Peptides against a protein of PDB entry 6JX3. Designs and how they scored, part 21

Target 1, 85 residues: chain A of PDB entry 6JX3
Amino acid sequence: AEFRLRPEISVAQTDYGMVLLDGRSGEYWQLNDTAALIVQRLLDGHSPADVAQFLTSEYEVERTDAERDIAALVTSLKENGMALP

## One batch from the design tools (peptide; made by RFdiffusion4, then SolubleMPNN)

Design b1_p12_8_s4 (from b1_p12_8, 4 letters changed)
Fold by OpenDDE base, seed 3:
Structure b1_p12_8_s4 (fold): chain B 85 residues (1-85), chain A 12 residues (1-12)
Amino acid sequence: as target 1 above (85 residues)
Amino acid sequence: MRFAGRLEVPEY
């Protein structure tokens, strides 16, 4: 299924990097650069498999590690109410 | 807005 943010969540590019803002709760989360890259690609319509392939091609990361990192991030985004299930 | 935390993936 397509990765999507919940409708109350917005993306902001700040001087400190990407943040996700919850317009309902008033909370925001700061993403580090790698997390932001993954989220950007997922929002652009790339599958987790696409993102894993991208990471292994651009960085010296093993496929298994990239897959685990992506899965963990997606889980966190869903658990923290940022991404749709 | 209030800070809720960080979402981090290990940097490559």
Scores: peptide ipSAE 0.749, ipTM 0.949, DockQ to the pose 0.917
Fold by OpenDDE base, seed 2:
Structure b1_p12_8_s4 (fold): chain B 85 residues (1-85), chain A 12 residues (1-12)
Amino acid sequence: as target 1 above (85 residues)
Amino acid sequence: MRFAGRLEVPEY
C-alpha cells in the first residue's frame, strides 16, 4: 500500500531538519537527515524497494541494511501515530 | 507544541 501520513500530521522544514507535527496532540518529532530523506522519497511515491535502491546507489550501505533501516523507520512512524497502517 | 522525540536512521 502507498505510504501516507495521517491527516493530522504536517511536515515542516526547519533549520535543524524535517519535523513532523501532530495538529491534534500538539506533539512533534524531529528527524535526522537520513530519516528525512527516506520519508521524503516515500511521500513522493517511491516504494520502499525504490528507496533501498536509491540509498545503496548514493551511500556505501548494503542493500540488506538499507531495507532494514527503512522498515524500522516505517514501523516507528506507524507506531507513533504519524503514518497510516 | 511539545517535543515527543527523535526519529533517527543510522547515518551513512
Scores: peptide ipSAE 0.724, ipTM 0.943, DockQ to the pose 0.923
Fold by OpenDDE base, seed 5:
Structure b1_p12_8_s4 (fold): chain B 85 residues (1-85), chain A 12 residues (1-12)
Amino acid sequence: as target 1 above (85 residues)
Amino acid sequence: MRFAGRLEVPEY
């Protein structure tokens, strides 16, 4: 299934990296650069598997570690009401 | 806006 942000969530770029803004609640979350990279690629239509392959090709990270990190981030995004289930 | 937290992936 396609990774999508909830309609009320906006992406903003700051000097400290990507932030996700909830236009309804007024809450925002700050992403570190690796998290932002993953989110950007997912929003561009890449699957988690695509993103894992990308990370292993660009960084010194094992496939299993990349997959775990992506899964954990996606879970957090969904649980915190930023991404659709 | 209010800060709700950080979402971080370990840096490689």
Scores: peptide ipSAE 0.749, ipTM 0.949, DockQ to the pose 0.927
Fold by OpenDDE base, seed 4:
Structure b1_p12_8_s4 (fold): chain B 85 residues (1-85), chain A 12 residues (1-12)
Amino acid sequence: as target 1 above (85 residues)
Amino acid sequence: MRFAGRLEVPEY
């Protein structure tokens, strides 16, 4: 399925990294750079598998670890009401 | 806006 943010969620770039803003609740989350990279690629239409391949090629990370990290992040984004299920 | 937390992936 396509990764999408909920309509009330906005993306902002700050000097301290990427943040996701919930315009409805007034809450925001700050992403570290690796999480931001994953989210950006997902929003650009890359599949989790694409992102995992990208991470393994760009960083010395094992495919399994990359896949697990991506899955965990996506789960968090959905559970925290930032991404659509 | 209020801070809700950090979303982090282990740094590679």
Scores: peptide ipSAE 0.749, ipTM 0.949, DockQ to the pose 0.935

## One batch from the design tools (peptide; made by RFdiffusion4, then SolubleMPNN)

Design b2_p13_1_s4 (from b2_p13_1, 8 letters changed)
Fold by OpenDDE base, seed 1:
Structure b2_p13_1_s4 (fold): chain B 85 residues (1-85), chain A 13 residues (1-13)
Amino acid sequence: as target 1 above (85 residues)
Amino acid sequence: PMKRIEMPRLRRR
């Protein structure tokens, strides 16, 4: 399943990093560097597996940790109403 | 209101 944001969610780049804004509620989420990197790659069409491979190749992180981080982020984004289930 | 999502910081190889 392709990772997609909900239609009411907008992506903005700020001095403080990537922000996801809910245009209906006005709630917005600032992402730290790791979260922003993962979200961007997912939005670019990479699978979680692709992202995990990317992270382990580019950064000092183990595959299992990368997979857990990605899964946790995706879950959070879905639970917080930013990503489609 | 602003909320924050913080995933573990990664160090480049």
Scores: peptide ipSAE 0.615, ipTM 0.921, DockQ to the pose 0.908
Fold by OpenDDE base, seed 3:
Structure b2_p13_1_s4 (fold): chain B 85 residues (1-85), chain A 13 residues (1-13)
Amino acid sequence: as target 1 above (85 residues)
Amino acid sequence: PMKRIEMPRLRRR
């Protein structure tokens, strides 16, 4: 299934990186560079497998570690009410 | 409130 943010979540590009803002609660999350990169790729329509391949090709990370990092981030975003299940 | 989502920092090849 396609990775999607919840409708109340807005993406802001700031001087400090990507920020996700909940327009209802006022909570916002600043993403570090790795998290932002993964989210951007997912929102652009790349699958987790595509993103893992991208990470291993561009960065010093093993495939298994990339897959775990992506899965952990997706889970976190869903659990924190940012991404749709 | 502000929260921070941090994933492991990656080094470019």
Scores: peptide ipSAE 0.616, ipTM 0.921, DockQ to the pose 0.898
Fold by OpenDDE base, seed 4:
Structure b2_p13_1_s4 (fold): chain B 85 residues (1-85), chain A 13 residues (1-13)
Amino acid sequence: as target 1 above (85 residues)
Amino acid sequence: PMKRIEMPRLRRR
């Protein structure tokens, strides 16, 4: 299944990083660079496996850690009502 | 209200 944001979530690029805004609640989340990078790749249609490979290739991170980072972020976004289950 | 999602900082190779 593809990673998708909930329809009420908007993406904004700010000078301080990527922001996800919930248009219903008014809550918003600012993502740090790593989180934004992962979200951007997922939204661009890359699989978690693709993203993990990208991270390990471009950054000093081990495959297992990259996989955990991606999984943790996806879980967080789903649990916080930003991404569709 | 704003929250932050912070994943581990990565160093570029």
Scores: peptide ipSAE 0.614, ipTM 0.921, DockQ to the pose 0.906
Fold by OpenDDE base, seed 2:
Structure b2_p13_1_s4 (fold): chain B 85 residues (1-85), chain A 13 residues (1-13)
Amino acid sequence: as target 1 above (85 residues)
Amino acid sequence: PMKRIEMPRLRRR
């Protein structure tokens, strides 16, 4: 299934990283560089597997760790009401 | 209210 943000969530770019804003609640989440990179690629239509391959090729991270990080992030974004289930 | 999503920082190869 395609990764997709909830319609009330907006993306803002700041000097300190990507921010996700909930236009209804006023909550916002600042993402660190790794989280932002993953979210950007997912929003661009890359699958989690594609993102894992990208991470392992560009960064000093093992495939298993990349997959775990991506899965954890996706879960967090869904549970926090930022991404659609 | 601000929250933070913090994933492990990665080093480039």
Scores: peptide ipSAE 0.599, ipTM 0.919, DockQ to the pose 0.896

Design b2_p13_2_s1 (from b2_p13_2 with S8R H13R)
Fold by OpenDDE base, seed 5:
Structure b2_p13_2_s1 (fold): chain B 85 residues (1-85), chain A 13 residues (1-13)
Amino acid sequence: as target 1 above (85 residues)
Amino acid sequence: KKPYVRPRITRLR
Protein backbone atom coordinates (compact mmCIF):
# COMPACT_ATOMS: atom_id res chain seq x y z
CA ALA B 1 0.00 0.00 0.00
CA GLU B 2 1.31 3.41 -1.01
CA PHE B 3 1.97 5.94 1.72
CA ARG B 4 0.19 9.19 0.92
CA LEU B 5 -0.72 12.32 2.78
CA ARG B 6 -4.34 13.34 2.89
CA PRO B 7 -5.15 15.91 0.20
CA GLU B 8 -5.78 18.64 2.75
CA ILE B 9 -2.32 18.22 4.28
CA SER B 10 0.44 20.60 3.26
CA VAL B 11 4.12 20.20 3.95
CA ALA B 12 5.98 23.22 5.22
CA GLN B 13 9.67 23.58 5.82
CA THR B 14 10.46 25.78 8.79
CA ASP B 15 13.61 26.81 10.56
CA TYR B 16 12.77 24.11 13.07
CA GLY B 17 12.06 21.31 10.60
CA MET B 18 9.18 19.76 8.70
CA VAL B 19 5.65 20.75 9.63
CA LEU B 20 2.46 19.13 8.37
CA LEU B 21 -0.51 21.48 8.17
CA ASP B 22 -4.15 20.49 7.84
CA GLY B 23 -5.66 23.11 5.57
CA ARG B 24 -9.18 22.35 6.76
CA SER B 25 -8.79 22.28 10.52
CA GLY B 26 -5.73 24.47 10.84
CA GLU B 27 -4.03 21.87 13.01
CA TYR B 28 -0.37 21.27 12.42
CA TRP B 29 2.38 18.97 13.60
CA GLN B 30 6.12 19.25 13.79
CA LEU B 31 8.23 16.29 12.79
CA ASN B 32 11.67 15.73 14.20
CA ASP B 33 14.49 14.98 11.80
CA THR B 34 14.03 11.22 11.86
CA ALA B 35 10.28 11.45 11.31
CA ALA B 36 10.79 13.90 8.47
CA LEU B 37 13.35 11.62 6.86
CA ILE B 38 11.02 8.64 7.06
CA VAL B 39 8.08 10.60 5.66
CA GLN B 40 10.16 12.02 2.83
CA ARG B 41 11.40 8.60 1.78
CA LEU B 42 7.94 7.06 1.97
CA LEU B 43 6.51 9.90 -0.12
CA ASP B 44 9.30 9.33 -2.62
CA GLY B 45 8.02 5.79 -3.10
CA HIS B 46 10.32 3.81 -0.85
CA SER B 47 8.74 0.95 1.03
CA PRO B 48 8.89 0.70 4.81
CA ALA B 49 11.42 -2.07 4.28
CA ASP B 50 13.54 0.25 2.15
CA VAL B 51 13.37 2.91 4.83
CA ALA B 52 14.31 0.44 7.54
CA GLN B 53 17.32 -0.63 5.52
CA PHE B 54 18.30 2.98 5.05
CA LEU B 55 18.01 3.73 8.75
CA THR B 56 20.08 0.74 9.80
CA SER B 57 22.78 1.65 7.31
CA GLU B 58 23.02 5.28 8.40
CA TYR B 59 22.14 5.22 12.09
CA GLU B 60 22.91 3.26 15.22
CA VAL B 61 19.63 1.36 15.19
CA GLU B 62 18.76 -2.31 14.83
CA ARG B 63 16.48 -3.48 12.03
CA THR B 64 13.68 -4.54 14.34
CA ASP B 65 13.72 -1.19 16.13
CA ALA B 66 13.74 0.71 12.85
CA GLU B 67 10.80 -1.31 11.54
CA ARG B 68 8.87 -0.76 14.75
CA ASP B 69 9.52 2.96 14.74
CA ILE B 70 8.51 3.33 11.09
CA ALA B 71 5.30 1.39 11.66
CA ALA B 72 4.48 3.41 14.77
CA LEU B 73 5.07 6.68 12.94
CA VAL B 74 2.89 5.64 10.00
CA THR B 75 0.14 4.61 12.39
CA SER B 76 0.37 7.92 14.22
CA LEU B 77 0.22 9.89 10.98
CA LYS B 78 -2.88 7.97 9.91
CA GLU B 79 -4.57 8.21 13.29
CA ASN B 80 -3.91 11.92 13.54
CA GLY B 81 -5.42 12.57 10.12
CA MET B 82 -2.26 13.37 8.19
CA ALA B 83 -1.86 10.21 6.10
CA LEU B 84 -4.45 8.29 4.11
CA PRO B 85 -5.50 4.91 5.55
CA LYS A 1 26.87 5.47 11.87
CA LYS A 2 25.06 8.42 13.37
CA PRO A 3 23.29 8.38 16.72
CA TYR A 4 19.68 7.32 16.31
CA VAL A 5 16.79 9.43 17.55
CA ARG A 6 13.36 7.85 17.40
CA PRO A 7 10.83 9.56 15.14
CA ARG A 8 8.56 12.00 16.90
CA ILE A 9 5.62 14.15 15.93
CA THR A 10 4.49 17.06 18.07
CA ARG A 11 1.12 18.74 17.81
CA LEU A 12 1.49 22.48 17.58
CA ARG A 13 -0.96 24.97 19.05
Scores: peptide ipSAE 0.799, ipTM 0.953, DockQ to the pose 0.909
Fold by OpenDDE base, seed 1:
Structure b2_p13_2_s1 (fold): chain B 85 residues (1-85), chain A 13 residues (1-13)
Amino acid sequence: as target 1 above (85 residues)
Amino acid sequence: KKPYVRPRITRLR
């Protein structure tokens, strides 16, 4: 399924990295570099499998760990109201 | 390959 942000969420680039802002509540979240990279690739239409392959090719991480971390991030973004279910 | 850092999100105030 396609990864999408909720319509009220905006992406901002700051001196400290990617921030996701909720235009309704005013709540916002900082993403570290890895989280930002994953989100950017998912928003570009890459699948979680594509992202896992990318991470294992570029970084010192095993496939199972990459898959776990991607899944956990996506779940967190959905549960915290940033991504559509 | 580059060192890997796990993804993290942090709520801001």
Scores: peptide ipSAE 0.798, ipTM 0.953, DockQ to the pose 0.895
Fold by OpenDDE base, seed 4:
Structure b2_p13_2_s1 (fold): chain B 85 residues (1-85), chain A 13 residues (1-13)
Amino acid sequence: as target 1 above (85 residues)
Amino acid sequence: KKPYVRPRITRLR
């Protein structure tokens, strides 16, 4: 399954990090560096498993924690109307 | 390896 943003969502880069803007509601969300990294890789076509492997290779995180955090982020992005279900 | 910070999203108004 491909991770995709909803069509009304725009991505912006700010001094404070990645921001996702809903062009219809006007609401927007700031992502911290880790969240932005995950989203970027998913949008580039990497699977959650690929992203987890990347995180564990670059950061002091265990595989299970990385997988959990990726899944939770994806769920949040879907539930908050940023990513397609 | 770099220190890990859990992913976080913050709603802005």
Scores: peptide ipSAE 0.798, ipTM 0.953, DockQ to the pose 0.903
Fold by OpenDDE base, seed 2:
Structure b2_p13_2_s1 (fold): chain B 85 residues (1-85), chain A 13 residues (1-13)
Amino acid sequence: as target 1 above (85 residues)
Amino acid sequence: KKPYVRPRITRLR
């Protein structure tokens, strides 16, 4: 399934990182660099497996840890109303 | 390879 942001969510790039803004509630969230990178790649159509492979190739992280962290991030984005189920 | 920092989201006020 394709990773998508909810239609009310806007993405802003700031000097302090990526920010996701809910235009309806006014809530907004800052993503650290790793989270932003993951979200960007998912939005570009890469699978979580693709992203995990990318992370392990570029960063000091094991595959299982990368997969866990990606899954947890996706869950958090969905639960906090930023990503579609 | 670069040091890995776990992904994090933070609610802003």
Scores: peptide ipSAE 0.797, ipTM 0.953, DockQ to the pose 0.904

Design b2_p13_2_s2 (from b2_p13_2 with H13R)
Fold by OpenDDE base, seed 2:
Structure b2_p13_2_s2 (fold): chain B 85 residues (1-85), chain A 13 residues (1-13)
Amino acid sequence: as target 1 above (85 residues)
Amino acid sequence: KKPYVRPSITRLR
């Protein structure tokens, strides 16, 4: 299944990083650099497994930890109304 | 490899 943002969500690139804005509620969220990187790759069509491989190749993180962190981020984005189920 | 920082999101006011 593809990772998709909800249609009311806009992505803004700021000097402080990626921000996701809900055009209906006005709520918005700042992503840190790692979260932004993960979201960008998922939106580009990479699978969570692809992203985990990328993270372990570029960063000092183990595969299991990368997978857990990706899953937790995706869950948070869904629960906070930014990503589609 | 680069130091790893866990992903995070922060709700803004």
Scores: peptide ipSAE 0.795, ipTM 0.952, DockQ to the pose 0.906
Fold by OpenDDE base, seed 1:
Structure b2_p13_2_s2 (fold): chain B 85 residues (1-85), chain A 13 residues (1-13)
Amino acid sequence: as target 1 above (85 residues)
Amino acid sequence: KKPYVRPSITRLR
């Protein structure tokens, strides 16, 4: 299924990196560069597999590690109310 | 290839 942010979530670029803000609760989360890159690609319609391929092509990371990290990030984003389940 | 840093999210307070 397509990765989507919850409708109440806004994306902001700050001096500290990408921030996801919940307009209802007021909670907000800072993403590091890797997380931001992953989220951006997912929002653009790339699958987690696509993102893993991208990461392994550009960065010193093994495929298995990339896949694990992407999955963990997606889970965190869903669990913390940023992404739709 | 570039050095890899694992993705992270941090709740801001």
Scores: peptide ipSAE 0.796, ipTM 0.953, DockQ to the pose 0.895
Fold by OpenDDE base, seed 5:
Formats: structure tokens, C-alpha cells, sequence
Structure b2_p13_2_s2 (fold): chain B 85 residues (1-85), chain A 13 residues (1-13)
């Protein structure tokens, strides 16, 4: 299954980082750099496994931790109405 | 490798 944002969600690049805005509710969220990187790669069609491999190759993080953090982020984005279930 | 910061999201109001 592919990672997708809900149709009503817009991506904005701001001075404070990536922001996801719900055009219907007006709710919006700021992503830190790591979250933005993960989201960007997922939206580009990379799998969570691809992203985990990327993170472990570029950052001081273990594979298990990277996988956990990716999964937790995806869950948060779904639960907060930004990503499709 | 670069220092790792866990991903986070913050609701803006």
C-alpha cells in the first residue's frame, strides 16, 4: 500500500519547515526536518523499508529505531487526518 | 553519519 495524503491536505514549505494544512478544517501541522524527509520520500514512492535504509545510511540511527519512528509518524499522520488510512 | 533527530509533528493554532 502506498502512502498518500488526504485530498484536502496541502503541503507548504515555510520558514519554519514543512507544514501540512487541511483546507477544509483549517487544521495544520508543522513537521520537523526528519518528519519532512520521511514524508517526502514516502510521497515520492519509496517504501517504508526504503526510507529506513536511507535513514540508517545517512544518520546515526539503528534500523529498528528508524522503522519504529517511520511507523509512528505514519500512524500519527493518519490519526491526525493528514494521511489516508 | 549525521546526528539523528526523531520525527515529530506539531499542531499549529
Amino acid sequence: as target 1 above (85 residues)
Amino acid sequence: KKPYVRPSITRLR
Scores: peptide ipSAE 0.797, ipTM 0.953, DockQ to the pose 0.896
Fold by OpenDDE base, seed 4:
Structure b2_p13_2_s2 (fold): chain B 85 residues (1-85), chain A 13 residues (1-13)
Amino acid sequence: as target 1 above (85 residues)
Amino acid sequence: KKPYVRPSITRLR
């Protein structure tokens, strides 16, 4: 299943990083650079496995840690109403 | 390879 944002969520780029805005509630969520990178790649159609491979190739992180962090982020985005289940 | 920082989200509002 592809990763998708909920239709009410808007993406903005700021000097402090990616921000997700919920147009219905008015909530703002700021993503750090790693979270933004993961979200961008998922939205571009890369699988979590693809993203994990990318992270381990570019950053000082082990595959298991990358996979855990991606899964945790996706869960958080779904639980906080930003991503579709 | 670059230093790794775990992904995080922060609610601002």
Scores: peptide ipSAE 0.797, ipTM 0.953, DockQ to the pose 0.953

Design b2_p13_2_s3 (from b2_p13_2 with K2R S8R H13R)
Fold by OpenDDE base, seed 5:
Structure b2_p13_2_s3 (fold): chain B 85 residues (1-85), chain A 13 residues (1-13)
Amino acid sequence: as target 1 above (85 residues)
Amino acid sequence: KRPYVRPRITRLR
């Protein structure tokens, strides 16, 4: 399925990077640069496979590790109420 | 290629 943020989640850009804010609970999370990059590409409509290809092309990471890290991030975002299931 | 840092999210207070 398409990666989407929950409607109550806002994206903020700060001096320290991307922050996701839950407008209902007031909880918010900071993403490091890699997490922000992955989220941005997924929101732009790239598949996890597309993102993995991008990561392996630009960074010193193996395909399997990139795929694992993307999947783990997506799971975390869903479990923590930021992304739709 | 650039050094790779694993993705991380941090709950803020």
Scores: peptide ipSAE 0.797, ipTM 0.952, DockQ to the pose 0.908
Fold by OpenDDE base, seed 2:
Structure b2_p13_2_s3 (fold): chain B 85 residues (1-85), chain A 13 residues (1-13)
Amino acid sequence: as target 1 above (85 residues)
Amino acid sequence: KRPYVRPRITRLR
C-alpha cells in the first residue's frame, strides 16, 4: 500500500530540518536527515525495499538494519498520527 | 559510503 501522510499534516522545510505539522492539534515533529530522506522517498512512491536499497548503497548500514529502521520509523509516524495506516 | 545515523523524530513544543 502507498505511504501517505494524514490530510491534516503539513510538511515544512526549515533550516533545522524537515518538520511535520498537525494542523488540527498544533503538534509538530522534527525529523532528522535520515528520517526526512526516508519519508521523502516513500512519499515519492518508493517501496520500503527500494528505500532500504538506497540506504545501503549510500550509507554505512546493512540491509537488515536499514529495513528495521525504516519499519520502525513508519510505525512511529502512524502511531503518532502523521501517516495513514 | 557516508556514516549512517538512525532515523529520529522529535516532538516539538
Scores: peptide ipSAE 0.796, ipTM 0.952, DockQ to the pose 0.898
Fold by OpenDDE base, seed 4:
Structure b2_p13_2_s3 (fold): chain B 85 residues (1-85), chain A 13 residues (1-13)
Amino acid sequence: as target 1 above (85 residues)
Amino acid sequence: KRPYVRPRITRLR
């Protein structure tokens, strides 16, 4: 299934990185560069496997670590009400 | 390859 943000979530780009704003609660979250990159690629339709391959190709990270970090981020985004389950 | 930093989200208040 595709990665999607909840409809109440808006994305903003700031000098300090990507921010996700919950229009209902008013809560907002800042993503570091890696998290923003992952989210952007997932939203563009890349699979977690695609993103892991991208990370290992561009950054000093092993495949297993990339996969874990992507999965943990996705879980966090879902649990914190930013992404659809 | 570039240095890798783990993804992080931070709740802002």
Scores: peptide ipSAE 0.797, ipTM 0.952, DockQ to the pose 0.903
Fold by OpenDDE base, seed 1:
Structure b2_p13_2_s3 (fold): chain B 85 residues (1-85), chain A 13 residues (1-13)
Amino acid sequence: as target 1 above (85 residues)
Amino acid sequence: KRPYVRPRITRLR
């Protein structure tokens, strides 16, 4: 399934990194650089596998760790109401 | 390769 943000979520680029704002609840979250990079690539249509390959090619991370971290981030974004299920 | 930092989200208020 394609990764998508919920329609009420707005994305802001700030000096402190990517921020996601829920226009209904008023809650907002800061993403660190790695999380922002993953989200950007997923929104661009890359699969989690594509993103994992990208991370392992650019960063000192093992494939299994990259896959775990991507999956955990996606789950967190869904659970916190930022991404569609 | 660059140092890896795990992805993190932080709720703001």
Scores: peptide ipSAE 0.797, ipTM 0.952, DockQ to the pose 0.887

Design b2_p13_2_s4 (from b2_p13_2 with K2R H13R)
Fold by OpenDDE base, seed 1:
Structure b2_p13_2_s4 (fold): chain B 85 residues (1-85), chain A 13 residues (1-13)
Amino acid sequence: as target 1 above (85 residues)
Amino acid sequence: KRPYVRPSITRLR
């Protein structure tokens, strides 16, 4: 399954990082650098496995932890109405 | 490798 943002969600790049805006509710969320990186790669078509490999190659993180964090972020984005199920 | 920071999202006011 592809990772996709909901149609009403817009991505804004600000001087303070990536922000996701809900055009219907007006709610918006800021992503930290790691979250933004993960989202960008997923939106570009990389699989969670691809992203985990990238993280473990570049950062001091174990594969299991990377996989956990990616999954948790995706779940959070879905539950908070930003990503499609 | 560089330090790892867990991903996070923050609801803005």
Scores: peptide ipSAE 0.795, ipTM 0.952, DockQ to the pose 0.901
Fold by OpenDDE base, seed 5:
Structure b2_p13_2_s4 (fold): chain B 85 residues (1-85), chain A 13 residues (1-13)
Amino acid sequence: as target 1 above (85 residues)
Amino acid sequence: KRPYVRPSITRLR
């Protein structure tokens, strides 16, 4: 399944990092650098497996940890109303 | 390879 943000969510780049803004509620969330990187790659059409491979190649992280962290982030984004289920 | 920081999100107010 494709990772997509909810239609009401806007992406903003700020001096303090990536922010996701809900245009309906006005709530917004700041992503740290790793989260932003993951989201950007997913939005660009890379699969979670692609992202995990990227993380393990660039960062000091094991594949299983990368996969877990990607999945947890995606779940969090869905549960907090930013990504489509 | 670079040090890894786990992804995080923070709700802003």
Scores: peptide ipSAE 0.796, ipTM 0.952, DockQ to the pose 0.896
Fold by OpenDDE base, seed 4:
Structure b2_p13_2_s4 (fold): chain B 85 residues (1-85), chain A 13 residues (1-13)
Amino acid sequence: as target 1 above (85 residues)
Amino acid sequence: KRPYVRPSITRLR
C-alpha cells in the first residue's frame, strides 16, 4: 500500500532536520536523518523493500534490521497521527 | 558503507 501523510500534516525542512507538523492539533515531531531519509523515499513511491535495499547498500546495517526499523518507523508515524493507516 | 543510526522521531513541545 502507498505510504501517505495525513492531509493535516505539513513537512518542514529545518536546520535541525525534517519536522512533521499537525496543523490541527499543533503537535509536531522531529525526525532524525535516517527517519527523514526513509520517509522521503516512501513519499517518493519507493516500497519498504526498496528502502531496505537502499539502506543496506549505503549503511552498515543488515537487511533484517533495516526492515524492522522501517516497519517500526511506519507504525510510529501511523500511531502518532502523521501517516494514513 | 556509512555508520547506521536507527530511525527515530521525537515529539517537540
Scores: peptide ipSAE 0.795, ipTM 0.952, DockQ to the pose 0.901
Fold by OpenDDE base, seed 2:
Structure b2_p13_2_s4 (fold): chain B 85 residues (1-85), chain A 13 residues (1-13)
Amino acid sequence: as target 1 above (85 residues)
Amino acid sequence: KRPYVRPSITRLR
């Protein structure tokens, strides 16, 4: 399924990295570099499998670990009201 | 390959 942010979520690029802002609640979250990279690729239409392949090609991470970390991030983004279910 | 850091999100105030 397509990864999408909730409509009230805005993406801001700061000197310290990507921040996701909820325009309704005023809450916002900072993503570390890896999380930002994953989100960017998912929003660009890459599948979690594509992202995992990218991570294993560029970084010292095993496929299983990359897949787990991507899934955990997506779950967190959904549970914290940033991504659509 | 580059060192890997697990993805994380942090709620800001």
Scores: peptide ipSAE 0.794, ipTM 0.952, DockQ to the pose 0.903

Design b2_p13_3_s1 (from b2_p13_3 with K6R S13R)
Fold by OpenDDE base, seed 2:
Structure b2_p13_3_s1 (fold): chain B 85 residues (1-85), chain A 13 residues (1-13)
Amino acid sequence: as target 1 above (85 residues)
Amino acid sequence: KKPYVRPSITRLR
């Protein structure tokens, strides 16, 4: 299944990083650099497994930890109304 | 490899 943002969500690139804005509620969220990187790759069509491989190749993180962190981020984005189920 | 920082999101006011 593809990772998709909800249609009311806009992505803004700021000097402080990626921000996701809900055009209906006005709520918005700042992503840190790692979260932004993960979201960008998922939106580009990479699978969570692809992203985990990328993270372990570029960063000092183990595969299991990368997978857990990706899953937790995706869950948070869904629960906070930014990503589609 | 680069130091790893866990992903995070922060709700803004």
Scores: peptide ipSAE 0.795, ipTM 0.952, DockQ to the pose 0.913
Fold by OpenDDE base, seed 1:
Structure b2_p13_3_s1 (fold): chain B 85 residues (1-85), chain A 13 residues (1-13)
Amino acid sequence: as target 1 above (85 residues)
Amino acid sequence: KKPYVRPSITRLR
């Protein structure tokens, strides 16, 4: 299924990196560069597999590690109310 | 290839 942010979530670029803000609760989360890159690609319609391929092509990371990290990030984003389940 | 840093999210307070 397509990765989507919850409708109440806004994306902001700050001096500290990408921030996801919940307009209802007021909670907000800072993403590091890797997380931001992953989220951006997912929002653009790339699958987690696509993102893993991208990461392994550009960065010193093994495929298995990339896949694990992407999955963990997606889970965190869903669990913390940023992404739709 | 570039050095890899694992993705992270941090709740801001």
Scores: peptide ipSAE 0.796, ipTM 0.953, DockQ to the pose 0.902
Fold by OpenDDE base, seed 4:
Structure b2_p13_3_s1 (fold): chain B 85 residues (1-85), chain A 13 residues (1-13)
Amino acid sequence: as target 1 above (85 residues)
Amino acid sequence: KKPYVRPSITRLR
């Protein structure tokens, strides 16, 4: 299943990083650079496995840690109403 | 390879 944002969520780029805005509630969520990178790649159609491979190739992180962090982020985005289940 | 920082989200509002 592809990763998708909920239709009410808007993406903005700021000097402090990616921000997700919920147009219905008015909530703002700021993503750090790693979270933004993961979200961008998922939205571009890369699988979590693809993203994990990318992270381990570019950053000082082990595959298991990358996979855990991606899964945790996706869960958080779904639980906080930003991503579709 | 670059230093790794775990992904995080922060609610601002």
Scores: peptide ipSAE 0.797, ipTM 0.953, DockQ to the pose 0.962
Fold by OpenDDE base, seed 5:
Formats: structure tokens, C-alpha cells, sequence
Structure b2_p13_3_s1 (fold): chain B 85 residues (1-85), chain A 13 residues (1-13)
């Protein structure tokens, strides 16, 4: 299954980082750099496994931790109405 | 490798 944002969600690049805005509710969220990187790669069609491999190759993080953090982020984005279930 | 910061999201109001 592919990672997708809900149709009503817009991506904005701001001075404070990536922001996801719900055009219907007006709710919006700021992503830190790591979250933005993960989201960007997922939206580009990379799998969570691809992203985990990327993170472990570029950052001081273990594979298990990277996988956990990716999964937790995806869950948060779904639960907060930004990503499709 | 670069220092790792866990991903986070913050609701803006």
C-alpha cells in the first residue's frame, strides 16, 4: 500500500519547515526536518523499508529505531487526518 | 553519519 495524503491536505514549505494544512478544517501541522524527509520520500514512492535504509545510511540511527519512528509518524499522520488510512 | 533527530509533528493554532 502506498502512502498518500488526504485530498484536502496541502503541503507548504515555510520558514519554519514543512507544514501540512487541511483546507477544509483549517487544521495544520508543522513537521520537523526528519518528519519532512520521511514524508517526502514516502510521497515520492519509496517504501517504508526504503526510507529506513536511507535513514540508517545517512544518520546515526539503528534500523529498528528508524522503522519504529517511520511507523509512528505514519500512524500519527493518519490519526491526525493528514494521511489516508 | 549525521546526528539523528526523531520525527515529530506539531499542531499549529
Amino acid sequence: as target 1 above (85 residues)
Amino acid sequence: KKPYVRPSITRLR
Scores: peptide ipSAE 0.797, ipTM 0.953, DockQ to the pose 0.902

